# Peptides against a protein of PDB entry 5H65, part 136

Target 1, 294 residues: chain A of PDB entry 5H65
Amino acid sequence: QYLERTPLCAILKQKAPQQYRIRAKLRSYKPRRLFQSVKLHCPKCHLLQEVPHEGDLDIIFQDGATKTPDVKLQNTSLYDSKIWTTKNQKGRKVAVHFVKNNGILPLSNECLLLIEGGTLSEICKLSNKFNSVIPVRSGHEDLELLDLSAPFLIQGTIHHYGCKQCSSLRSIQNLNSLVDKTSWIPSSVAEALGIVPLQYVFVMTFTLDDGTGVLEAYLMDSDKFFQIPASEVLMDDDLQKSVDMIMDMFCPPGIKIDAYPWLECFIKSYNVTNGTDNQICYQIFDTTVAEDVI

## One batch from the design tools (peptide; made by RFdiffusion4, then SolubleMPNN)

Design b2_p16_6_s1 (from b2_p16_6, 11 letters changed)
Fold by OpenDDE base, seed 1:
Structure b2_p16_6_s1 (fold): chain B 294 residues (1-294), chain A 16 residues (1-16)
Amino acid sequence: as target 1 above (294 residues)
Amino acid sequence: WQQKLDEIEQLLKQES
């Protein structure tokens, strides 16, 4: 659908909701740090959450490591188990459960590991050698997900998180419902375990100025705006540099706004009501930034 | 199977 370009001064006078095509300069944006702009979004309850940092995960996994694996839960039809006792760290026990496909141990690149008592470092190293890793603990009758405050699934460098509010956790044996136990699609794993997956999103506020007016527009996007997945950016230095370069291009430091490039984007207006106060807000949508500027 | 165990063993030794 074609939208004619509308000046900001005209937009600011109109009622919501409406959609617009605009051409404006990015006067400023917040937050300034990329790490602060990446959040987790629940598609069901729409809550935004901070991405746990390494320190948070360390605490969770350290706590998990204080619990001894239940020997009665080892070696089921679903998985083969191996237990190690570390030489140091007070003889910490680490249990690794290798999920089988139809009773057969798959290749490493197809194998899902369930880990009890592992450290973050160990889990991360294992996730680079095997298909996926799920941190678990011994429940009363079955293995269970360790904690939704930690990733429920780690694939390579990607941490998959679930919503605590919307999820109704199910025991590990529910992975038996998966026909394919080699690809380990995150959504399928989540469904089997009763998890509502969170989505990585870029969350930013842009101050836009086209010379006729100024407005703030909200950006919440997972992979379209930058053509870079929010799920991967925190773990990839090159992707981080790319995002930084894009932002520096549109909002270059140390120069006047008159020299800024023009940004073309789509925005939609919407009403926000707080009691008797009605406010019109704006959100960027269906926009991909180009490498060149007009 | 043994190869997988060896790999894990090596990783755990490094972290211990």
Scores: peptide ipSAE 0.216, ipTM 0.889, DockQ to the pose 0.011
Fold by OpenDDE base, seed 2:
Structure b2_p16_6_s1 (fold): chain B 294 residues (1-294), chain A 16 residues (1-16)
Amino acid sequence: as target 1 above (294 residues)
Amino acid sequence: WQQKLDEIEQLLKQES
């Protein structure tokens, strides 16, 4: 698709919806802090959610640890179970279920763990040793996902979340439907469990200025704009630095806007109705800025 | 199986 460059002053006069190619300077952006710009987005209902903080997860897992694993749900055809009692004052019970592949326990790097009563730190450590970890609880007749407020799947340092609104949770035994019980693809796991997976996205508002006009454009992007996955940036210092460098390049602090580099991008206009007020808004789309940086 | 148990046991011991 080819679009001619359109000055902002012309865009500001036009009705929505339309698509534009622009060349503008990034006067400013919000939020300024990277961790505030990373959100969870549902591809189905399009709700945005905050990424849970460590403290939030701690509470969830602490609450989960107050529940006793049901002995009747141990050792099924799907998984082998082991229960440990911690030596702490409360004697916390931790149940770990090792998901089998065709009745065979896989190697650690291919093994999915289901965990009851684990702390965040324990779960995170396990996710570094095994392929994946799912926090679960004992349901009435089967193990169930613990809480969609917590990750439904942890792989390494990546926490996969599901949409509470759109998900219709199914019991753990539905993992039997997976042909491949070694790679544990998040989307496949989600589908088996009735989860609509959330997407990590960068959410920012750019103030763009091309000298003819100024407009605010909304950015919601997972991995294209920066060529950096939003899903990984929070857990990787190098990626964070890269994003910061990119933003500093386009919007350098302490420098006059005249010296800012030009940003070429695509924006689309759309109508927003707030009560009786009709407003035209703009969103950046199909734009990669990292190509100029790399 | 035993190796996995050992790994988890070690982890849990360290956390407690």
Scores: peptide ipSAE 0.215, ipTM 0.889, DockQ to the pose 0.011
Fold by OpenDDE base, seed 5:
Structure b2_p16_6_s1 (fold): chain B 294 residues (1-294), chain A 16 residues (1-16)
Amino acid sequence: as target 1 above (294 residues)
Amino acid sequence: WQQKLDEIEQLLKQES
């Protein structure tokens, strides 16, 4: 894609929709906190959701732990089961189901665990030792996903979420449809369980200034703009630091805007109607920030 | 198999 660079003053006078290449300084951005800029996006209904906080997950898993695993659902052709009773004051029961591959127990790094009654901490620790973990509960006739408000799949430090609106959940036995039960691809697991996976995205508003005009542009991007996956940034301190460094580079604190580096990007305009008020808005697209900015 | 069980048991004991 090739577009000639257009000054902001000219863009601000034009009707939407159009695409532009611009060169501007990042005067300011919102939100300032990285955690607030990461959202979950549904590719089907396009709803934006907040990433659940640890406190939210703790409540969900605590509630799940109040339910007793159904002994009738243990040890099927799909999985082998083991139950532990914790020695805490409440005597919490934890059931772990080891998913088998063609009737054979896989290696730990290839094994999917289904867990009932586990805490967030326990689940996270297990996800570091095994391939994947799915929080489940005992349904009427089969194990079922615990709650779409929590991750449906945890792999290492990555939490995979599903859309409550678009998903039509199926029971755990539907994992039998997967031919390969060693490489647990999130999309395949989601498909088997009737889940529409949510996508991690950076959501930010940039105030851009090229000296001719000022324009606010919306950013919604998964991994292209920063060359950092939004799905990994919340659980990786180094990635967080990298994003912060990039933003500080373009918008350095305590320095006048005249000294800011130039940002080159693509923006598209679009019309938004709020009642009788028509407004033109702008969105950044197909842009990767350069680290070697002079 | 037994090793996996032992590892999980130890993990759960630490959390409780």
Scores: peptide ipSAE 0.213, ipTM 0.888, DockQ to the pose 0.011
Fold by OpenDDE base, seed 4:
Structure b2_p16_6_s1 (fold): chain B 294 residues (1-294), chain A 16 residues (1-16)
Amino acid sequence: as target 1 above (294 residues)
Amino acid sequence: WQQKLDEIEQLLKQES
């Protein structure tokens, strides 16, 4: 829907909710660090979460490695199992379960691995050689997802997370409900296991100035604004550089705002109540920034 | 199958 461009001074005087098209300069933005701007968002409960750090995952997988794989859960119709004992002082046992497609072991690039007792490093290496990896543990009657604080699915460099609040976990045998056991679509895996998948989002606050007024606008976007997936940016140096370049283009360091390029975007206003305090907030929506400056 | 096992075995040896 077409919207006429509205100056910020006019917007600041109007009641919410409304939608606007604006042309403004990006005076500043927060947070400045890309890692801090990438969050996990639940589409159901709308909770924002931090992306776990490597150290956090190490702890989770170390804890998982203290558990012994249950022999009775090995080699089912769903998967073939192999167990290794590491040569370290603790004799860590690692169980890998190769998920079969209709009783047939898939090619590596189509194969899902279920891993017990693996380290983050091992899991990451395996995820680059096989289609996907799911960290699991031995439950009472079946394999179960290890921990929703860790990825439920790792594909290449992409870590897929689930919402602890909204998920109702089901045992690993529920993967049998998937007709195609070669593609391992994250949403399908999540559904089978009762997981509400979290979405990677860029979360930023922009201070916008068009010369008539200044307002702060909230950005929560997965892949449209930068045309870069938030899900991939943390693990890809080139994508990180691209985002940095875009932000530097609109908000160049060491340069006066008069020389900043104009940003055209859509914003919507909305009411927020915090106790007895009512305020109008703004959110950027349906906006894609160009890579070039006019 | 054997190839997959070999790959994993080698990986685990490297991590140990």
Scores: peptide ipSAE 0.218, ipTM 0.889, DockQ to the pose 0.011

Design b2_p16_6_s2 (from b2_p16_6, 11 letters changed)
Fold by OpenDDE base, seed 2:
Structure b2_p16_6_s2 (fold): chain B 294 residues (1-294), chain A 16 residues (1-16)
Amino acid sequence: as target 1 above (294 residues)
Amino acid sequence: WQKKLEEIETLLKQES
């Protein structure tokens, strides 16, 4: 919808909630590090959480590897199973379950792997060879998702996470409900397993200045603002560089703010209650800045 | 199936 441009000084005097179109300079932003700005967001409960680091995942998968695959859960109508014993000092058992499509083993690029006892490195390698990988464990009567602290689905370099708060996990046999067992759409997999998928989002605070006033605006965006998916940026150097370039363009280091480019965006005001204190906050919405760069 | 097993076996051997 069309909104007339409003100066920040006028906005700062108005009650929330309201929507505005503004033209301002990006005086500063935080966090300054891109990696710190990428979070996981639940669309249902709206909790934000950090993207797990490699070290975190290593621990989870190491712990998972201490559990022995249950032989009784091998080779079902849904999947064919193979178990390997590694030659390492501990003799780690690794079970891989190849999910079948209508009883037929798909091609590697269409095949979903369920893995027990795999390391992060192994899982990552497998995700580049097969369509998808789900880390699992042997449950009482069926395979189950290993841990929502780890990805429930890995496709290539993308780690898909689920919300611990909102998810009601179901056993792996619920994948049978999927009509298409070749593409393995993350949302479909999540739904089948009772997972509420988390969304990768850029989370930043912008300090905006249009010469009439200064305003801090919150940015939470998955792929619109930069026209770069937050889900891919952490694993792609080129995308990281692109984001950095965009931010440097709007907020160039070592240059006076007078020379900064103007940023046009939409912001909405909203009320925040902190105890007895009420304050008005601002959030950027429906804004794309990449069009000015691309 | 055989090809997939070979791929995984190769990966596991490398990790061991």
Scores: peptide ipSAE 0.197, ipTM 0.879, DockQ to the pose 0.011
Fold by OpenDDE base, seed 4:
Structure b2_p16_6_s2 (fold): chain B 294 residues (1-294), chain A 16 residues (1-16)
Amino acid sequence: as target 1 above (294 residues)
Amino acid sequence: WQKKLEEIETLLKQES
């Protein structure tokens, strides 16, 4: 629907909820660091979570490596298994299960690996050579997902996470429900395993100023605003530079605001109640910023 | 199989 441009001073006087088209300058934004602006969002319970740090994952996988793979769970109709013993002092056991497609081992670029006892480094390296990697552990009767605090699926440089609150995990054999065991679509894998996938989102607060008023607007967006996927930005230096460049264009350091470019966007107002306090908040929606400033 | 196993073995040896 077409919306006429509304000055911020007028918006600030109106009740919520409403939708507006605005033209304003980005006076400031937070957080300033890109990593801090990337979060995981559950589409079901709507909780926002931090993306785990490498150190967090190291701990999880170290803990997983203390568990010995169960020999009884090796070599099923779903997967072929191989086990290695590392040469380190602890003699870590690493089990890799190659998921088959209708009993046939697929090509590496189509192959899903289930790994027990792998380190983050090993898993990441494998994910670059094979289609996907799932960190797993030996359950009582079947392999199980290792930990939802870690990725349930790693494809290349993309780590897919699941919601602990909303997921009801099922055993690995439920992957049998997937007819196509070559493409390994994350949503399909998640569904088979009872996982509610989390979504990578940019979460930022913009302070907007059009000369008539100042307004703070919330941004939660996965790939539209920057035309850059939040799911890929943390692992891609070029994408990070692009986001930084965009933000620097709208909010250039060391330059006065009068020289800032105008940002056109849509915002919606909504009511938030915190105890006895009623507040009107604003969120940016359906907005894509240009890669250049004219 | 052989190629896949070799890749994994090489990887694991490097990490150990």
Scores: peptide ipSAE 0.198, ipTM 0.880, DockQ to the pose 0.011
Fold by OpenDDE base, seed 3:
Structure b2_p16_6_s2 (fold): chain B 294 residues (1-294), chain A 16 residues (1-16)
Amino acid sequence: as target 1 above (294 residues)
Amino acid sequence: WQKKLEEIETLLKQES
């Protein structure tokens, strides 16, 4: 959509909601740390939540490991099961269920593992050797997803999370509805299990200055702004460096703002009401910095 | 199947 460039001073005087094209310098941004800017967003209820830390996941999986796999749930038409008992003092039982495609065990790179009692480390290692891993537990009548506080699906280094508020979990046998049990598309897995998948998003506040005025604009973007997926950045050092370089380019430390490059972007204004107080806020949308640098 | 089991067993031994 074409929009004529509008100076910030004019925007600041106008009522919301409206859309604008602007040319401004990034005076500052927050948070400054990349890992703090990556959040999980529900596309349905729009809740924002933190990406769970390793320590959080460790606790969840440790708790899961205290539960004994139910022998009656092993070896179904959907999966073949194997149980190991660790030789440590706890004697932890780990059950791995290999999901079959039409009764046939697929290749490792096509195979989905359902795991009971696995540690985060074990699950992550397995996810690098197999297509995907789902942490599960023994339910009353079927295997069930372990906990939505943990990933419902781990593929390589990507952890897929679901919204606790919006999801209505279904048992593992619902994976039977998937025609192709080799690719394990996260959205398809989520749909089968009644999960509303959360989206990784960059969440930042930009202070924009075009010389006529200053405004703060909110950024919530998954992969367009940086042309880097928020879902991958936390697990890829090169991607992290790329984002850092981009931010340093627009907002270089130790340099005066006069030397900053111009950022062209789209912003939309919207009203926020907090009790009796009304405020106009701004959000960046449909903007790719790699293409909008001038 | 056998290879998969061996891989998992090896992993579990390392983590235990």
Scores: peptide ipSAE 0.199, ipTM 0.882, DockQ to the pose 0.011
Fold by OpenDDE base, seed 5:
Structure b2_p16_6_s2 (fold): chain B 294 residues (1-294), chain A 16 residues (1-16)
Amino acid sequence: as target 1 above (294 residues)
Amino acid sequence: WQKKLEEIETLLKQES
């Protein structure tokens, strides 16, 4: 995709849609906080959603813990069940269902757990010892996913979310359709349960200046721009530091813009109509920031 | 199997 470099002053005069290669300085960017720049995107309806905060998840799981596991749903051909009563004042019931592979209990690193009544802390700890965890509740005739406002699958430190608008949830027994019950590929689990998985994306607005003009460009990217997955950054301090370092490199605080490094990227223009107003907007695409700046 | 149960029990006790 070779394009000749175009100055911003020329781009600002042209009609959309078009694609450009540019060289500009990052004057500023929004939002400044990394947590605010990570969103969930639905590939089907294209809705952008906020990543749930830990406090939000705590509320969901606390509510789930008020429900008693149904004894009739324990120990099926799909899973073996065990129930514990916590020693706290409320005597919380926690049910763990160990999903079997062809009737055999797999190794911990290959085992999927279904959890009723677990706290976020407990679920996270379990996800580090077992392959994956799905928060569930007792339905009328089968176990069901607890809530799409919470992760439908926790694998290691990664929380997988589904779209409430596009998903048509199916009961947990539909996991039987999976031939391989050891790998627990998130997309396969989602498909079996009727979930449209959401995608983690970085969402930022860059103010770009090449000395001839200034324009704002929108960034929506999952793992290419920073070469860091948006799906992992919120749970990894080192990855967060890396993103911060990259942004500080291109937009260093406390110095004049003349000393900023040059950013080379691709942008595309597009038309946005708001009533009678027709506006041209810009989006960054197919760009990876270089660590070695000129 | 027994080991898995013990690990979970230990974990739940810590959270209680």
Scores: peptide ipSAE 0.192, ipTM 0.878, DockQ to the pose 0.011

Design b2_p16_6_s3 (from b2_p16_6, 9 letters changed)
Fold by OpenDDE base, seed 5:
Structure b2_p16_6_s3 (fold): chain B 294 residues (1-294), chain A 16 residues (1-16)
Amino acid sequence: as target 1 above (294 residues)
Amino acid sequence: WKEKLEALEKLLKQES
């Protein structure tokens, strides 16, 4: 892929769609908060969703904890079940189901847990010790995924979400279709349960200025632009610091734009129709900012 | 199994 550099003033005069290579300074960007820039994207319906906040998850799991696990659904060929009654004032029941591989309990680092009635804190603690955790509830005839508003799969610090619009949920026994019940690949789990997995993406608007003109460019990227996965950044302080450092490097606070470094990137133009008005918009693509600063 | 269950119980008790 080779494109000659085009000044922004020339780009602003051209019709869409076109692709450009540019060299510009990052005058400003939105949103300023990293948390606000990370979204969930559906690859099928293309809907952008907010990443649920801890408070949102707490409510979902608290609601789930009000339901009593169905004894009839415990201890199947797929999993062995253990029930606990908490010693808190409410005395809630927590059910944990250990998924077996060919009738054998895997090692902890290979084991999938299905949990009923667990709090967010409990689930997070379990996900650090076991391979994977799926929040579930007792359905009519089988265990079912608790809620697509919460993660369908938690592995370590990574929360995997599914699209409510595109998913057609199947019961937990469909995990039997997985030949390997030790690796727990998120896409395989999603497929077995009828879930369309969402993708973490950085979503930002850049105001770019090369001295000849100014334009706004949209960024939607999962892991290429910063060379940092959007799926991991919210749960890793070091990764957050790295992103902040990169943004501060390109758009340093308290100094004039003349001192800003130059950013080289690719942008594509496209048409957007708002009623009777046609607008040309721009999107950053195929760009990595790491180590390419002048 | 026993080790896993004991570990799990310990974790759950900490939240109670």
Scores: peptide ipSAE 0.125, ipTM 0.858, DockQ to the pose 0.011
Fold by OpenDDE base, seed 4:
Structure b2_p16_6_s3 (fold): chain B 294 residues (1-294), chain A 16 residues (1-16)
Amino acid sequence: as target 1 above (294 residues)
Amino acid sequence: WKEKLEALEKLLKQES
């Protein structure tokens, strides 16, 4: 639907919900640090949560490493298993299970590894060599996902997370339901294991000013606004620089707002009730920023 | 298999 451009002063006087097309300058934005703006979002329960830090993952995997792999769960029709004992003082046992495709071991770039007792460093190294890695633990009758607080699937530098609230975890043998055991599509893996995958999103608050009024608008976007995936930005310096460049372009430091470029975007208003308080909020939607300053 | 196992062993030993 085509929307005519509406000045902010007019928008601020109208009831919600409505959709608008606006042209405004980005006076300021929060948070200022990119890492603080990247969150995980559940598409079902809509909870936002922080992306786990390296330290958080270290703790989870350290705890997992205290468990001994169950011998009876090794070498099934689904996977072939190899066990290592570390030479450190604790003698940590690490189990790696190579998932087979129709009984055949795939190429490394097609192979999914299930790992028990691995450290974050080991898992990351493996994920760069093989197609995918799933941290697992020995359950009573089958291997199980280690912890939804950690990635359920790691592909290269991409960490896929699941929602603890909405997921109903199933055992690893449910991967048998996948006809294709070479591509390891995250959504398919999630479905097989009963996981509701979380989505990486940029979460920011923009203060917009068009000279007629000032409005705060909420941005929650995965890959459209910046044309950069939120799922990749944390692990890619070039992508981080690109986002920073875009934000600096629209909101350059040390320059007066009169010299700021105009931002064209769509916003929608909506009502928010908190107790007895009713307020109108605004969200940016269906907007892609241009790379060039016009 | 040999290549994969050797790679894994190398990686695991480095972290041990």
Scores: peptide ipSAE 0.110, ipTM 0.854, DockQ to the pose 0.011
Fold by OpenDDE base, seed 3:
Structure b2_p16_6_s3 (fold): chain B 294 residues (1-294), chain A 16 residues (1-16)
Amino acid sequence: as target 1 above (294 residues)
Amino acid sequence: WKEKLEALEKLLKQES
């Protein structure tokens, strides 16, 4: 839709919901740290949650490693299994299941591994060599996803998470429904396993000032605003630097706001009711700023 | 298959 530019002072007087095109300066933003701005968002229940930290994952995988793989679940038509017993004092058993494509073991770059008892470090190393890794556990009748608090799928440096509230987990054998067992598209894997994938999003609050007024606008965006995927930024130093550069450009430290560049964006207003209090809030949408940086 | 197993064995030995 074509929208004429509206000054903030006019917007602040209007009822919600409405959409606006604005030109304003980014006076400030929060959170200031990039890692704090990256969240996981459920497209169904709209819950926002933190991206699990390494320490959180370590605990989950450590717990999983205490459980012995069930021998009866090894070597099915879907996967070939190998078991290792570590020589350390713990004698940890690790089971790796290589998912086959029509009975054939695919190339490493096409291969999905199901891992029981693996540590985070081991899983990460494997995910760099193989196409994908799914942390699993032995269920009653089949392998099952280990824990939705951990990634259900790891591809390279990308951790794919699922919503605990909205997901209805199915056993690993449901991967048989996938026609292509080489590409391992995250959405397809999720669908097969009854997982509602969470989306990485940048979540920020912008304080915008165009000289006529000041308003706070909420940003929740996956990849459009910065033209950088939120799903990749935490694991890529260059992408992090890029985001930082963009933010520094629009909100440079140590200089007056008069020298800030103008930010053109779209915002929508909406009503929020907290008890008896009605508040109008604003959200940035359909906005890309990266083009102004390049 | 051999390469995959060797990779896994190497990995597991390193982590142990």
Scores: peptide ipSAE 0.131, ipTM 0.861, DockQ to the pose 0.011
Fold by OpenDDE base, seed 1:
Structure b2_p16_6_s3 (fold): chain B 294 residues (1-294), chain A 16 residues (1-16)
Amino acid sequence: as target 1 above (294 residues)
Amino acid sequence: WKEKLEALEKLLKQES
């Protein structure tokens, strides 16, 4: 859409909601650390939550590893099962279920593994050899997703999470509804299992200054602003470096704001009411990073 | 199938 540039001083005097095109300098931003800026967002309930840390996942999978796979649930029409007993002192049993396509075991790069009793390290290693891994546990009548606090699907280095609030989990046999059992599209897997998939998003607050006024604008974006997917950035050092470089470019440390580049973006105003307090807030939207040199 | 199992065995053995 076409919008004329509006100075911040004018925007600050106007009622919400409205949309604006602005040209401003990024005086500051928060949070400063990239890993703190990546969140999980539910498209249904709109709750924001933290991406689980490795330590959190370790605990979940350790707990899962204390459970013995149910022999009665092994080797169904959907999957072939193999059981290992580890040689460590715990002697835990690890069950790997290879999901079949029409009764045939797919190629490794097409194969989905269901894993019981695996550690995070083991699961991650397997996800690099096979198409996908789903952490599962033995339920009463079928295999079930282990825990929505952990990824429901791991593909390479990508961890797919589901919303605990909005999901109504179904048993693993519901994967039978998928005609193609080779591609393992996350959304399709989620739908089959009754999962509302969460979205990785960058969440930041920008303090913008154009010399006429200062305002804070909220950024919630998955892949448009930086042209980098939030879903991949935490596991890719090069992508992290790129984001850091972009932020350093617009908000360089150790120099005066007068030397900062100009950022052009779209912002929308909206009303937030908290009791008797009515506040106008601003959000960046439909913006890909662009700059002008002074 | 055999190849897959051998690969898994190797990976699991390394973690044990």
Scores: peptide ipSAE 0.111, ipTM 0.854, DockQ to the pose 0.011

